# Peptides against a protein of PDB entry 3QIS: the designs that were tried, part 41

Target 1, 334 residues: chain A of PDB entry 3QIS
Amino acid sequence: PSLELSRREFVFENVKFRQLQKEKFQISNNGQVPCHFSFIPKLNDSQYCKPWLRAEPFEGYLEPNETVDISLDVYVSKDSVTILNSGEDKIEDILVLHLDRGKDYFLTISGNYLPSCFGTSLEALCRMKRPIREVPVTKLIDLEEDSFLEKEKSLLQMVPLDEGASERPLQVPKEIWLLVDHLFKYACHQEDLFQTPGMQEELQQIIDCLDTSIPETIPGSNHSVAEALLIFLEALPEPVICYELYQRCLDSAYDPRICRQVISQLPRCHRNVFRYLMAFLRELLKFSEYNSVNANMIATLFTSLLLRPPPNLMARQTPSDRQRAIQFLLGFLL

## One batch from the design tools (peptide; made by RFdiffusion4, then SolubleMPNN)

Design b1_p10_6_s2 (from b1_p10_6, 3 letters changed)
Fold by OpenDDE base, seed 3:
Formats: C-alpha cells, structure tokens, sequence
Structure b1_p10_6_s2 (fold): chain B 334 residues (1-334), chain A 10 residues (1-10)
C-alpha cells in the first residue's frame, strides 16, 4: 500500500490558551490495494500526539484512488497551558502516519505559543506587575523558580522576607484583582451571576485583554467576566488552597476556628487570594435578591475550583469528601 | 464587609 500526502509540514503560529487552530491536509491511496491508516505513538510514547494536538480522523480505510481530509487540531486546554507557559513543552511534534503492511509517513508540527496569565502560578503572577506578554520568557522561568523557592520557605516557616528584595510582590495577582473588582463594581446586581454562561468570543477577548494589557474595564458581559474568573481559577497549576492542605480542610470542615487556622498556613499569595475571593463572595451574597446567588450554589461551584483533590486522590473522592469540602467553604461564606 | 483592594500596581 502507498499514500500521497498533500502536505507534511504544519506551522501553528501564535497559539493561545483556549483558541482552536485547524490545519487540513489530504491523504490519497495511490496504490492498487485498500489500505488502513492510523496515527501511531513514537517509540516510548503512550499517545500518537501531544495533549494539545489531535488528528481527525486518526485512523481509517482508503479504497484505491480514495482521498480523505485529515484535520490537525491544536487546542491548549487547562491541562496543557501550564507546561506551555513555562516552556517545558513547545508547539512542536512529529506525527507518525502508519500504513498497515506499508511504510510510515512523518508529519512535522511546529509553531509558537503565546504565554497566558491563565495557567500561571499565583506566586509568579504576584511578581508580574506588567501583562505576561510583556515579560521575557527568560524572566518567566526565573519568576517561576523564585515562586517555588518562596512557597517552600513560607511552608517551612523560615526567615521573614528580607526587606532587601528589590521588588515587593503584589498582594494578589493583578488579573484576579481586575476580574473581582469588575464583578464587585458592575455585577453585584446581575441576575443569574455564575449561573448564566458567558459568550465564547467575549471569553477570548477577556483572556487576550488580561494577557496583553492592564485595562480600566474588562470587555464583555458580566456573565463572561464571571466565567473568566472560574476559568482562571480552574487553570491554576496549583489551586488557591494548596494540595498539601486539602485533607486538613476536609478534617476541619465542621470547626470554623480550625478552618481559619488551616487557611493561615497557606503561602502568602494563596492566602491573600483566598481571603479576597471569600470577602467578595460574601459581599455578592448580600445582593441575593438581585443576583439569585446563594451560599450553597457558590460553595458548590467554588469548591471544585479552590479545593481540588490532589491528583493521587482524585479517583478516591467520596461523596462525604465532597460534602466536607463544601462545608469548609460554607464556613467562610456565612 | 468587602474592602476592595487598591489596584495592585498602585
């Protein structure tokens, strides 16, 4: 069996978080026999492609002189964004299109990723006074390394921050501040806030706005700004409540005093963000007559975002663990 | 009461 491929080199320029890009090519059976094609893993890979790439179809049959269109879809989800932001991964891959009883065809995928404040750590963002797109990639790496070292020092209760660090970190990321301040100013009376979905086009504009600027006002509807906050919290590499404290939050869920002590042990940026969000959400609950927001809805929604089980416990989360996690957040909303 | 934080760049 043999194939002709219309293209073998694909370039995905300016790949962004949650922005789908598509490149298409044709494969044609120029042989005299039917062929089965499939994308196959490289040696030692578990998957035929990186998590941000997909081929559609990824397998099929071609009769003699048959042609099929294959779509290569690049999509950076919450599961790939952090690794691409750090430069640990890149928009580069090699796909192996295999023919049964035939030869392999190699496809080269290349491109560039544009960093996002979505999927960046709270500690790194607290050091970024400028939009992430203005920060050199080398400085992003340094900020992530420094963020890790400060988190470790904070957890170890080691020496107070030497006052000699040339740039004082922000209390909260500017991106969280912008989202929450907008919602506080404009969305407290918004009917069905956090219950109505945003518009996908507006969400993309909000993400691009936060990555490239420090706006006076966030573009889009209050629903889109509210959903952008949820997406931001979901995309965090480490949740606002650090994984190390997850079990202690569950164990303390019915003791409000212990809950506050657990939160006091969070790294500074995480603790500030948690307190800021809880203060905002308590304020939002005062307007429940207008926005239809209640404590149980908010606790249920934000529990999955703020108090995520560590990856090793995800498969073991019981209904009791979920209820304890909700109860933990309720103790800060009531 | 929610106390809006000052703009983090201020």
Amino acid sequence: as target 1 above (334 residues)
Amino acid sequence: DFVPLPHPTE
Scores: peptide ipSAE 0.192, ipTM 0.885, DockQ to the pose 0.901
Fold by OpenDDE base, seed 4:
Parts: structure tokens; sequence; C-alpha cells
Structure b1_p10_6_s2 (fold): chain B 334 residues (1-334), chain A 10 residues (1-10)
């Protein structure tokens, strides 16, 4: 069997978080026999492509002289955004299109990724006084490495922050401040806040706005701004409550005093963000008659975002663990 | 009452 491919090189320019890009090509059976095609993993890979890439269809049959269109879809989700922001991964891949009892065809994927404040650490964002798109990629790498090292040092209680030479970090990321301040000013009376989904176009505008500017106001509906906050919190590489404290939060869930002590042990930026969010959410709950928001709904929603199980425990999270996590957060909302 | 933080760049 043999195929003819209309294209073998694909370039995805200016790939952004949550922005789908598509490139298409045709494969044609120029042979005399039916053929089965599939995208196959490279040697030592478990998947035929990187997590941000998809082929559709990824397999199929072609009769002699049949042609099929294949879509190559690039989509950076929360699962790929962090490694792309850090430059650990890039918009580069090689796809292997295999023919059963035939040869392999190699497709080259290339492009560039535009960094996002979504999927960037709270520590790094607290060091960014400018929009992330104004920060050189080399400096983003340094900021993530330094952020990791500071988190480790803070957990170890070893080194007093040498207050001297580096610009003081922000108390909270400007992106979180902008989202929360907008919601506080404009969304407290918004019916069904955090219950009604935002508009996908508005979400993209909000993300692009936060990545490229420091606006006076966030664009879009209150629902889109609210969902953007949820997406931001979900995309954090390290949740607002650090993974190291997860079990202690569950263990303390029914003791509000111990819960506050656990939160006091968070890294400064994480602790500030947590307190800021909880203060906002308590304010929002005063307007429950207008916004239909209640403490149980908010606790359930935000617990999955703020108090995530460590990756090694995620598959083992029990309903009891979820209930304890919700109860932990309720102690800050009531 | 929720006290808005000053702009984080201030």
Amino acid sequence: as target 1 above (334 residues)
Amino acid sequence: DFVPLPHPTE
C-alpha cells in the first residue's frame, strides 16, 4: 500500500491558551489495494502526539483512489499550558502516519506559543509587574525556577527573604486582582454568578487582555469574568492551597482554628490570594438574595480549584475526601 | 466588609 499526502509540514503560529487552531491535509490511496492508516507513537512514546495536538481522524481505511481529509488540531488546555509557558515544551512534534503492511510517513509540526498568565505559578506572577507578553521568555524561565526555589525555601523555613536587592513581589497577582476587583465592583448583584457560563469569545478576550495589558476594566460580561477567574484558578500549576498542605486541610476540616493555622503556613503569595478570594467570596455571599450564590455552592465549586489533591493522589480521591475539602473551605466562607 | 486591595502595582 502507498499514500500520497498533500502536505507534510505544518506551522501553527501564535498558539494561545484555549485557542483552537486547525490545519488540514489530504491523504490519498494511490495504490491498487485498500489500506489502513493510523497515527502511531514514536519509539518510547505512549501517544502518537503531544497532549496539545490531535489528528482527526487518527486512523481509517482508504479504498484505492480514495481521499480523506485529516485535521490537525492544536489546542492548549490547562494540562499543557504550564509546560508551554515555561518553555519546557514547545509547539513542535513529529507525527508518524503508519500504513498497515506499508511504510511510515512523517509529518512535521512546528510553530510558536505565546505565554499566558493562565497556567503560570502564583509565585512567578507575583514577580510580574507587567503583562506576561512583555516579559522575555528567558526571564519567564528564570522566574519559574526562582519561584520553585523560593517555595521550597519557604516550606523549609530556612532563609529569611533577603529584602534588599530584588523588587518587592506583588501581594497578589495583578491578574487575580483585576478579576476579583471587577467582580466585587460589578458582579455582586449578578443573578446566577458562577452558575451561568461565560461566552467563549469573551473568555478569549479576557485571557488576551490579561496577557497583554493592565486594563482599567476587564472586558466581557460578569459571567465571563467569573468563569475566567475559575479557569485561572484551575490552570494554576500549583493550586492556591499548595499540594503539600492538602492532607492537613482534610485532617483539619472540622476544626476552623486548625484550618486557619494550616493556611498561615502557605507561601506568602498563596496565602494572600487565598485570603483575598475568601474575603471576596464572603462579601459575595452577603448578596445571595440577588446573585443566588450560597456558601455550599461556592465551597463545592472553589474546593476543586483551590484544594486539589496532589497528582499522585488524584485517582484515589474518595467522596469523604471531597466532603472534608468542602468542609475546610466552608470554614472560611461562614 | 471586604476591603478591596489597592492596585497591586501601587
Scores: peptide ipSAE 0.153, ipTM 0.875, DockQ to the pose 0.821
Fold by OpenDDE base, seed 2:
Structure b1_p10_6_s2 (fold): chain B 334 residues (1-334), chain A 10 residues (1-10)
Amino acid sequence: as target 1 above (334 residues)
Amino acid sequence: DFVPLPHPTE
């Protein structure tokens, strides 16, 4: 069996969070026998590609002189955004197109990723006074390392580092401030806020706007700005309520005093973001006659974003755990 | 009442 490939090198320039890119190529059976093709894992890999890449189709049959189009789709989801932002992973891969009883054909994937404030830690973002696209990648790495060390010191109740040399961190990330301040100013009377989905094009514009600028006004509908806030919270590498406090939040869910004590133990940036969001959501609930927003809806929606189970607890959250998590958040909304 | 934080760049 033999294949001819129209291309073997693919470059994905300026890959961004949630922006699909596609490159197509053709494979042709230039042999005299039917061929089965498949993308196969490399010797040390479990998957034929990295999580941000897919081939469509990834397998198939070709009759002699048959041709098929293959799409290589690059899409950075919440699952890949953090490792790409840190430069731990890159837009580079090698695909192995295997031909049954034939040869392997190697495809080279390359490109560049543009960092996003989405999928960046709250600690790092609190140190970024400029848009993330203005920050050198080397400095992003340093900011994540420093942020990890500050988080660990905060959790250990260690003496504050001598604040002497580093610029004072922001109270909350500018990106979350911009989203919440916009919603507070313009969306409190918006009917079906957080219930109506945003527009995908507007969501991309909002993400690009926050990554590249500090706007006076966020573009798009109130629904798109509201959904962008949800996407931001979902994409956080660590949720607003740190994983270390997850179980304590569930255990305290019916004691408002203990709930407040648990929140007081969050790292400064996480604690500030939590309090800021809760203050905004309580304000939004005053306009329930206009926006159709109620405490149970908000608690149910935001609990899944703010209070995520630790990744190592791969056990599906029990209905009881979900109810306790919602009850924990309700104690800050009411 | 929700008190808007000052702009984080101020």
Scores: peptide ipSAE 0.193, ipTM 0.886, DockQ to the pose 0.929
Fold by OpenDDE base, seed 1:
Structure b1_p10_6_s2 (fold): chain B 334 residues (1-334), chain A 10 residues (1-10)
Amino acid sequence: as target 1 above (334 residues)
Amino acid sequence: DFVPLPHPTE
């Protein structure tokens, strides 16, 4: 069997978080026999492509002289955003299009990723006084490494870090401040806040705005700004409540004093973000007559974002654990 | 009461 490919090199320029890009090519059976094609893993890979890439269709049959269009879809989700922001991964891959009883065809995927404040650590963002797109990629790497070291020190040392003459980190990321301050100013009376989805175009504008600027006002509807906050919290590599404290939050869920002690053990930036969010959400609950927001709804929604099970426990989460996690957050909303 | 934080860049 033999295939002809219309293209073998694909370039995805300016790939952004949550922005789908598509490139298409044709494969044609230029042989005299039916053939089966499939994208196959490389020798050491479990999958035929990186998590941010897919082929559609990824397999199929072609009769002699048949042609099929294949779409290569690039989409950076929350699962790939962090490693792309750090430059640990890149918009580069090699796809192996296998022909049964035939040869392999190699496709080269290349491009560039534009870093996002979405999927960046709270520690790194607390050190960024400028939009992430103004920060050199080399400095992003250094900020993530430094963020990890400061997190580890904060967990191990009860001793205040000597405030050396380095620029003091922000109390909360500017992006979280911008989102929450906007919602506080403009969305407290918004009907169905956090219940109505945002518009995808507005969400992309909000992401691009936060990545590239420090706006006076966030663009889009209150629903889109609210959903952008949820997306931001979901995309964090480390949740606002660090994985190390997850079990202690569950164990303390019915003792409000112990819950506050657990939160006091968070790294400074995580603790500040948690307290800031809880203060905002308690304020939002005062407007429940207008916004239809209640403590149970908010606790249920934000529990999955703020108090995520560690990856090793995710498959073992019981309904009881989920209820304890909700109860933990309720103790800060009531 | 929710006290808005000052702008973090200020």
Scores: peptide ipSAE 0.187, ipTM 0.883, DockQ to the pose 0.888

Design b1_p10_6_s3 (from b1_p10_6 with H3V)
Fold by OpenDDE base, seed 3:
Structure b1_p10_6_s3 (fold): chain B 334 residues (1-334), chain A 10 residues (1-10)
Amino acid sequence: as target 1 above (334 residues)
Amino acid sequence: SFVPLPHPLE
C-alpha cells in the first residue's frame, strides 16, 4: 500500500488559549490495494499527538484511488494552557501516519504560542504589573520560579519578606481585580448572572483584552465577563484554595472558626484572592431580588473552581466530600 | 458592605 499526501508540514501561527485553529490536508490511495491508515504513537509516547492537537479522522480505510480530507485541529484547553504559558511545552509535534503493512509518513507540526494570563499562577500574576504579552518569556520563567519559592517560604512560615530589593507584589492579580471590579460596578443587578452563558466571541475578546492591555472597561456583556471569571478560576494551575489545604477544608466545613483558620494558612496571594472573591460574592447576594443569585447556587458553582480535589483524589471524590466542600464555601457567603 | 480593592496598580 502507498499514500500520496497533499501536505506534510503544518504551521500554526499565533496559537491562543481557547482559539481553535484548523489545517487540512488530503491523503490519496495511489496504490492498487485497499489500505488502512492510522495515526500512531511514537516509541515512547502514549498518544499519537500532544494534548492540544487532534487529527480528524485519526484512522480509516481507503479504496484504490480514494481520497480523504484530514483536519489537524489545534486547541489549547485549560489542560494544556499552563505548560504552554511556562514554555515547558511548545507548538511542535511530529505525527506518524501509519499504513497497515506499509510505510510511515511523518507530518511536522510547528508554530508559536502566545502566553495568556489564563492558566498562569496567581503568584506569578501578582508579580506582573504589565499585560502578560508585554512580559519577555525569560522573565515569565523567572517569575514562576520566584513564585514557587515564595509559596514554599510562605507555607513553611519561614523568613519575613526581606523588604529590600524585589518590587512589592500586587495584593491580587490585576486580571482578577479587573473582572471583579467590572462585575461589582455593572453586573450586581444583572438578571441570571452566572446562570446565563456568555458569547464565545466576547469571551475571546475579554481574554485577548486581559492578555494585551489594562483596560478601563472590559468589553462584552456582563454574562461574558462573569463567564470569563469562571474560566480564569478554572484555568488556574493551582486553585485559589491550594491542593495542600483541600482535605482540611472538608474536615472543617461545619466549624466556621476552623474554616477561617484554614484560609489564614493560604499563601498570601491565594488568601487575598479568596477573601476578595468571597467579599464580592457576599455583596452580589444582597441583590438576589435583581440578579436571581442565591448562596447555594454560588457555593455550588464556585466550589468546583476554588476548592478542587488534588489530582490523586479526583477519582475518589464522594457525594459527602462535595457536600462538605459546598458547606465550607457557604460559611463565607452567609 | 463590600469595599472594592483599589486598583492594584494605583
Scores: peptide ipSAE 0.279, ipTM 0.900, DockQ to the pose 0.852
Fold by OpenDDE base, seed 1:
Structure b1_p10_6_s3 (fold): chain B 334 residues (1-334), chain A 10 residues (1-10)
Amino acid sequence: as target 1 above (334 residues)
Amino acid sequence: SFVPLPHPLE
C-alpha cells in the first residue's frame, strides 16, 4: 500500500488560549490495494499527538484512488495552557501517519504560542505589573520558579517574607481585580449573572484584552465578563484554595471558625484572591432580586473552581465530599 | 458593604 500526502509541514502561527486553529491536508491512496491509515504514537508516547493537537479523522480506510481530507486542529485548553505559558511545552509535534502493511509518513507541526494570564499562577501574576504579553518568556519562567518557592515558604510558615528591596507583589492579580471590579460596577443588577453564557467572540476579546493591556473597561457583555472570571479561575494551575488544603476544607466545612483558620494558611496571593472573591460574591448576593443569584447557586458554581480536588483524589470524589465543599464555601457567602 | 480593592497598580 502507498499514500500520497498533499502536505507534510504545518505551521500554526500565534496560537492563543481557547482559539481553535485548523490546517487541512489530503491523503490519497495511489496504490492498487485498499489501505488502512492511522495516526500512531511515537516510541514511548501514549498518544499520537500532544494534548493541544488532534487529527480528524485520526484513522480510516481508503480504496484505490480514494482521497480523504484530514483536519489538524490546534486548541489550547486549560489542560495545556500552563505548560505552554511557561515554555515547558511548545507548538511543536511530529505526527506519525501509519499505513497498515505500509510505511510511516511523518508530519511536522510547528508554530508559536502567545502567553496568557489565563493558566498562569496567582503568585506569578501578583508579580506582573505589566500585561503578560509584555513580559519576556525568560522572565515568565523565573516568575513561576520564584512563585513556587514563595508558595512553599508560605505553607511551611518558616521564613517571614523578607521585605527585601524587591518590588512588592500585588495584593491580587491585576487581571482578577479588573474582572471583579468591572462586575461589581456594572453587573450587580445583571439578570441571570453567572447563569447565562458569554459570547465566544467576546470571551476571546476579553482574554486578548487582559493579556495585552490594562484596560479601564473590559469589553463585552456582563455575561462574557462573568464567564471570563469563571474561565480564569478554572484555568489556574493551582486553584484559589491550594490542593494541600482541600481535605482540611472538607473536614472543617461545618465549623466556620476552623474554615477561616484553614483559609488563613493559604499563600498570601491565594488568600487575598479568596477573600476578595468572597467579598464580591457576598455583595452580589444583596442584589438577588435583580440578578437572580442565590448563595446555593454561587456556592455550587464556585466550589468546582475554587476548591478543586487534587488530581490524585478526582476519581474518588464522593457526593458527600462535594456537599462538604459546597458547605465550606457557603460559610463565606452567608 | 463590599469595599472594592484599590487598583493594584496604584
Scores: peptide ipSAE 0.283, ipTM 0.902, DockQ to the pose 0.847
Fold by OpenDDE base, seed 5:
Formats: C-alpha cells, structure tokens, sequence
Structure b1_p10_6_s3 (fold): chain B 334 residues (1-334), chain A 10 residues (1-10)
C-alpha cells in the first residue's frame, strides 16, 4: 500500500490561548489495494500528538484512487497553557501517519506561541508590573523559578531573607484587579451575572487586552468580563487555595474559626487574591434583587475554581468532598 | 462595605 500527501510541513504562527487554528492536507491512495491509515505514537509517547494538537480524522480506510481531507487543529487549553507560557513546551511536534503493512509518513508541526497571563502563576503575576507580552521569555522563566521558591518559603514559614534590592511584589495580580474592579463598578446590577455566558469574540478581546496592555476599561459585556474571571481562575497552574491545603479545607468546612486559620497559611499572593474575591462576592450578594445571584450558586460555581482537588485525588473526589468544599466557601460568603 | 484595592501600579 502507498499514499500521496499534498503537504508534510505545517507552520502555526502566533498561537494564542483558547484560539483555534486549522491547517488541512489531502491523502490519496495511489496504490491498487485498499489502505488503512492511522496516526500512531512515537516510541516513548503514549499519544500520537501533544495535548494542544489534534488530527481529524486520526484513522480511516481509503479505496484505490480515494482521497480524504485531514484537518490539523491547534488549540491551547488550560491543560497546555502553563508549559507553553514558561517555554518548557513549544509549538513543535512530529506526527507519524502509519499504513497497515505499509510505510510511515512523517509530518512536521512548527510555529510560535504568544504568552498569556492566563495559565501563569499568581506568584509570577504579582512580580509582573508590565503586560506579559512585554516581558522577555527568559525573564518569565526566572519569575516562575523565583515564585516557586517564595511559595515554598511561605509554606515552610521561613523568614523572608532581606527584602533588600528587589521591587516589592504586587498585593494581587494586576489582571485580577482589573477584572474585579470592572465587575464591582459596572456589573453589581447586571441581571443573571455569572449565569449568562459571555461571547467568544469578546472573551478573546479581553484575553488579548490583559496580555498586551493595562487598560483603564476592559472591553466587552459584563457577562464576558465575568466569564473571563472564571476562565482565569480555572487556568491557574496552582488554584487560589493551594493543593497542599485542600484536605484541611474539607476537614474544617463546618468550623468557621479553623477555616480562617487555614486561609491564613496560604502564600501571601494567594491569601490576598482569596480575600479580595470573597470581599467582592459578598458585595455582589447585596444586589441579589437586581443580579439574581445567591450564596449557594456562587459557592457552587467558585468551589470548582478556587478549591480544586490535587491531581492525585481528582479521580477520587466524592459527592461528600464536593459538599464540604462548598460549605467551606459558604463560610466566607455569609 | 467592599473596599476596592487601590490600583496595584499606583
């Protein structure tokens, strides 16, 4: 069996978080026998491609002289955004198109990624006084390494070494401040806030705005700004309540005094973001007659974002654990 | 009352 491929090299320029890009090629059976094709893993890989790449179709049959179009889809989700922001991974892959009882065909994927404040750590963002697109990639790596070391020192209750010559970190990321300040000013009376979805085009404009500028006003509807806050919190590599404190939050869920003690043990930036968000959400709940927002809805929505189970416990989360996590947040909303 | 944080760059 043999195939002819219309293209073997693909370049995806200016790849961004949540922006789908597509490239297409044709495969043709130029042989005299039916062919089964499939994309196969390389020797050390579990998947035929990286998590941000997909082929459609990824397998099929071709009769003699049949032709099929294959789409190569590049989409950076929350699962790939952090490793692309740090430059640990890149928009580079090799696909192996296999023929049953045939030869392998190699496809080269290349391109460039544009960093986002979405999927960047709270610690790194507290050290960024400029938009992330103005920060050199080398400095992003240094900021993530320094942020990891500061998180560890904070968890170990190590005395900060002399705060000598380094600029003081922000109390909260400028991106979180901009989103919450906008919602506080303009969205407290918005009907169905956090219940109505935003527009995908406006969400992309908000992401691009926060990545490239420090705006006076965020573009888009209040629903799109509210959903952008949810997407930001979901994309964090470490949730606002660090994974190390997850079980202690569940164990304390019915004791409001212990709940406050657990939050006091968060790293400074995480603790500041948590307190800022809870203060905003308690203010939003005063306008429930206008915005239809209630404490149970808000606690249910924000629990999955702020108090995520650690990756090793994700598959073991019970309905009881979810209810304890909701009860933990309710103690800060009421 | 909610007290907004000052702008983080001011």
Amino acid sequence: as target 1 above (334 residues)
Amino acid sequence: SFVPLPHPLE
Scores: peptide ipSAE 0.324, ipTM 0.921, DockQ to the pose 0.859
Fold by OpenDDE base, seed 2:
Structure b1_p10_6_s3 (fold): chain B 334 residues (1-334), chain A 10 residues (1-10)
Amino acid sequence: as target 1 above (334 residues)
Amino acid sequence: SFVPLPHPLE
């Protein structure tokens, strides 16, 4: 069996978080026998491609002189955004298109990723006074390394070394501030806030706006701005409540005093973000007659975002653990 | 009342 491929090199320029890109090519059976094609893993890989890449179809049959269109879809989800932001991963892959009893055909995937404030750590974002797209990638790496070291020092209750003229970190990321301040100003009376989904085009505009600028006003509907806040919190590499404190939050869920003590042990940026969000959400609840928002809905929604189980425990989360997590958050909303 | 934080760049 043999194939002809219309293209073997694919370039995905300016790949962004949550923005789908597609490249298409044709494969043709120029042989005299039917062939089965499939994308196969390389010898050391479990998957035929990286998590941000997909082929559709990834397998099939071709009769002699038959042609099929294959779509290569590049999509950076929350699961790939952090490793692409850090430059640990890149928009580069090699696909192996295998023919049964035939040859392997190699496809080269290349491109560039544009960093996002979505999927960046709270610590790094607190050090960024400019939009992330204005920050050199080398400096993003340094900011993540410094942020990790500061987190560890904070957890150990180590006195920050007065390292000299380092610019004072922001109290909260500017991106969170912009989202919350917009919602506070314009969305407190919005009916069905956090219950109605945003528009996908508006969400992309909000993400691009936060990545490239410091706007006076966020574009889009209040629903899109509200959903952008949820997406931001979901995409965090570490949740607002650090994984190290997860179990202690569950254990303290019915003791408001212990809950406050647990939150006091968060790294400074995480603690500030948590307090800021809780203060906003308590204000939003005062407008429940207008916005239809209640404490149970908000606690249920935000608990999954703010108090995520560590990856090793995610598969074992009980209904009791979820109820404790909700109860923990309710103690800050009521 | 919620006191919004001042703009983090102000």
Scores: peptide ipSAE 0.270, ipTM 0.897, DockQ to the pose 0.846

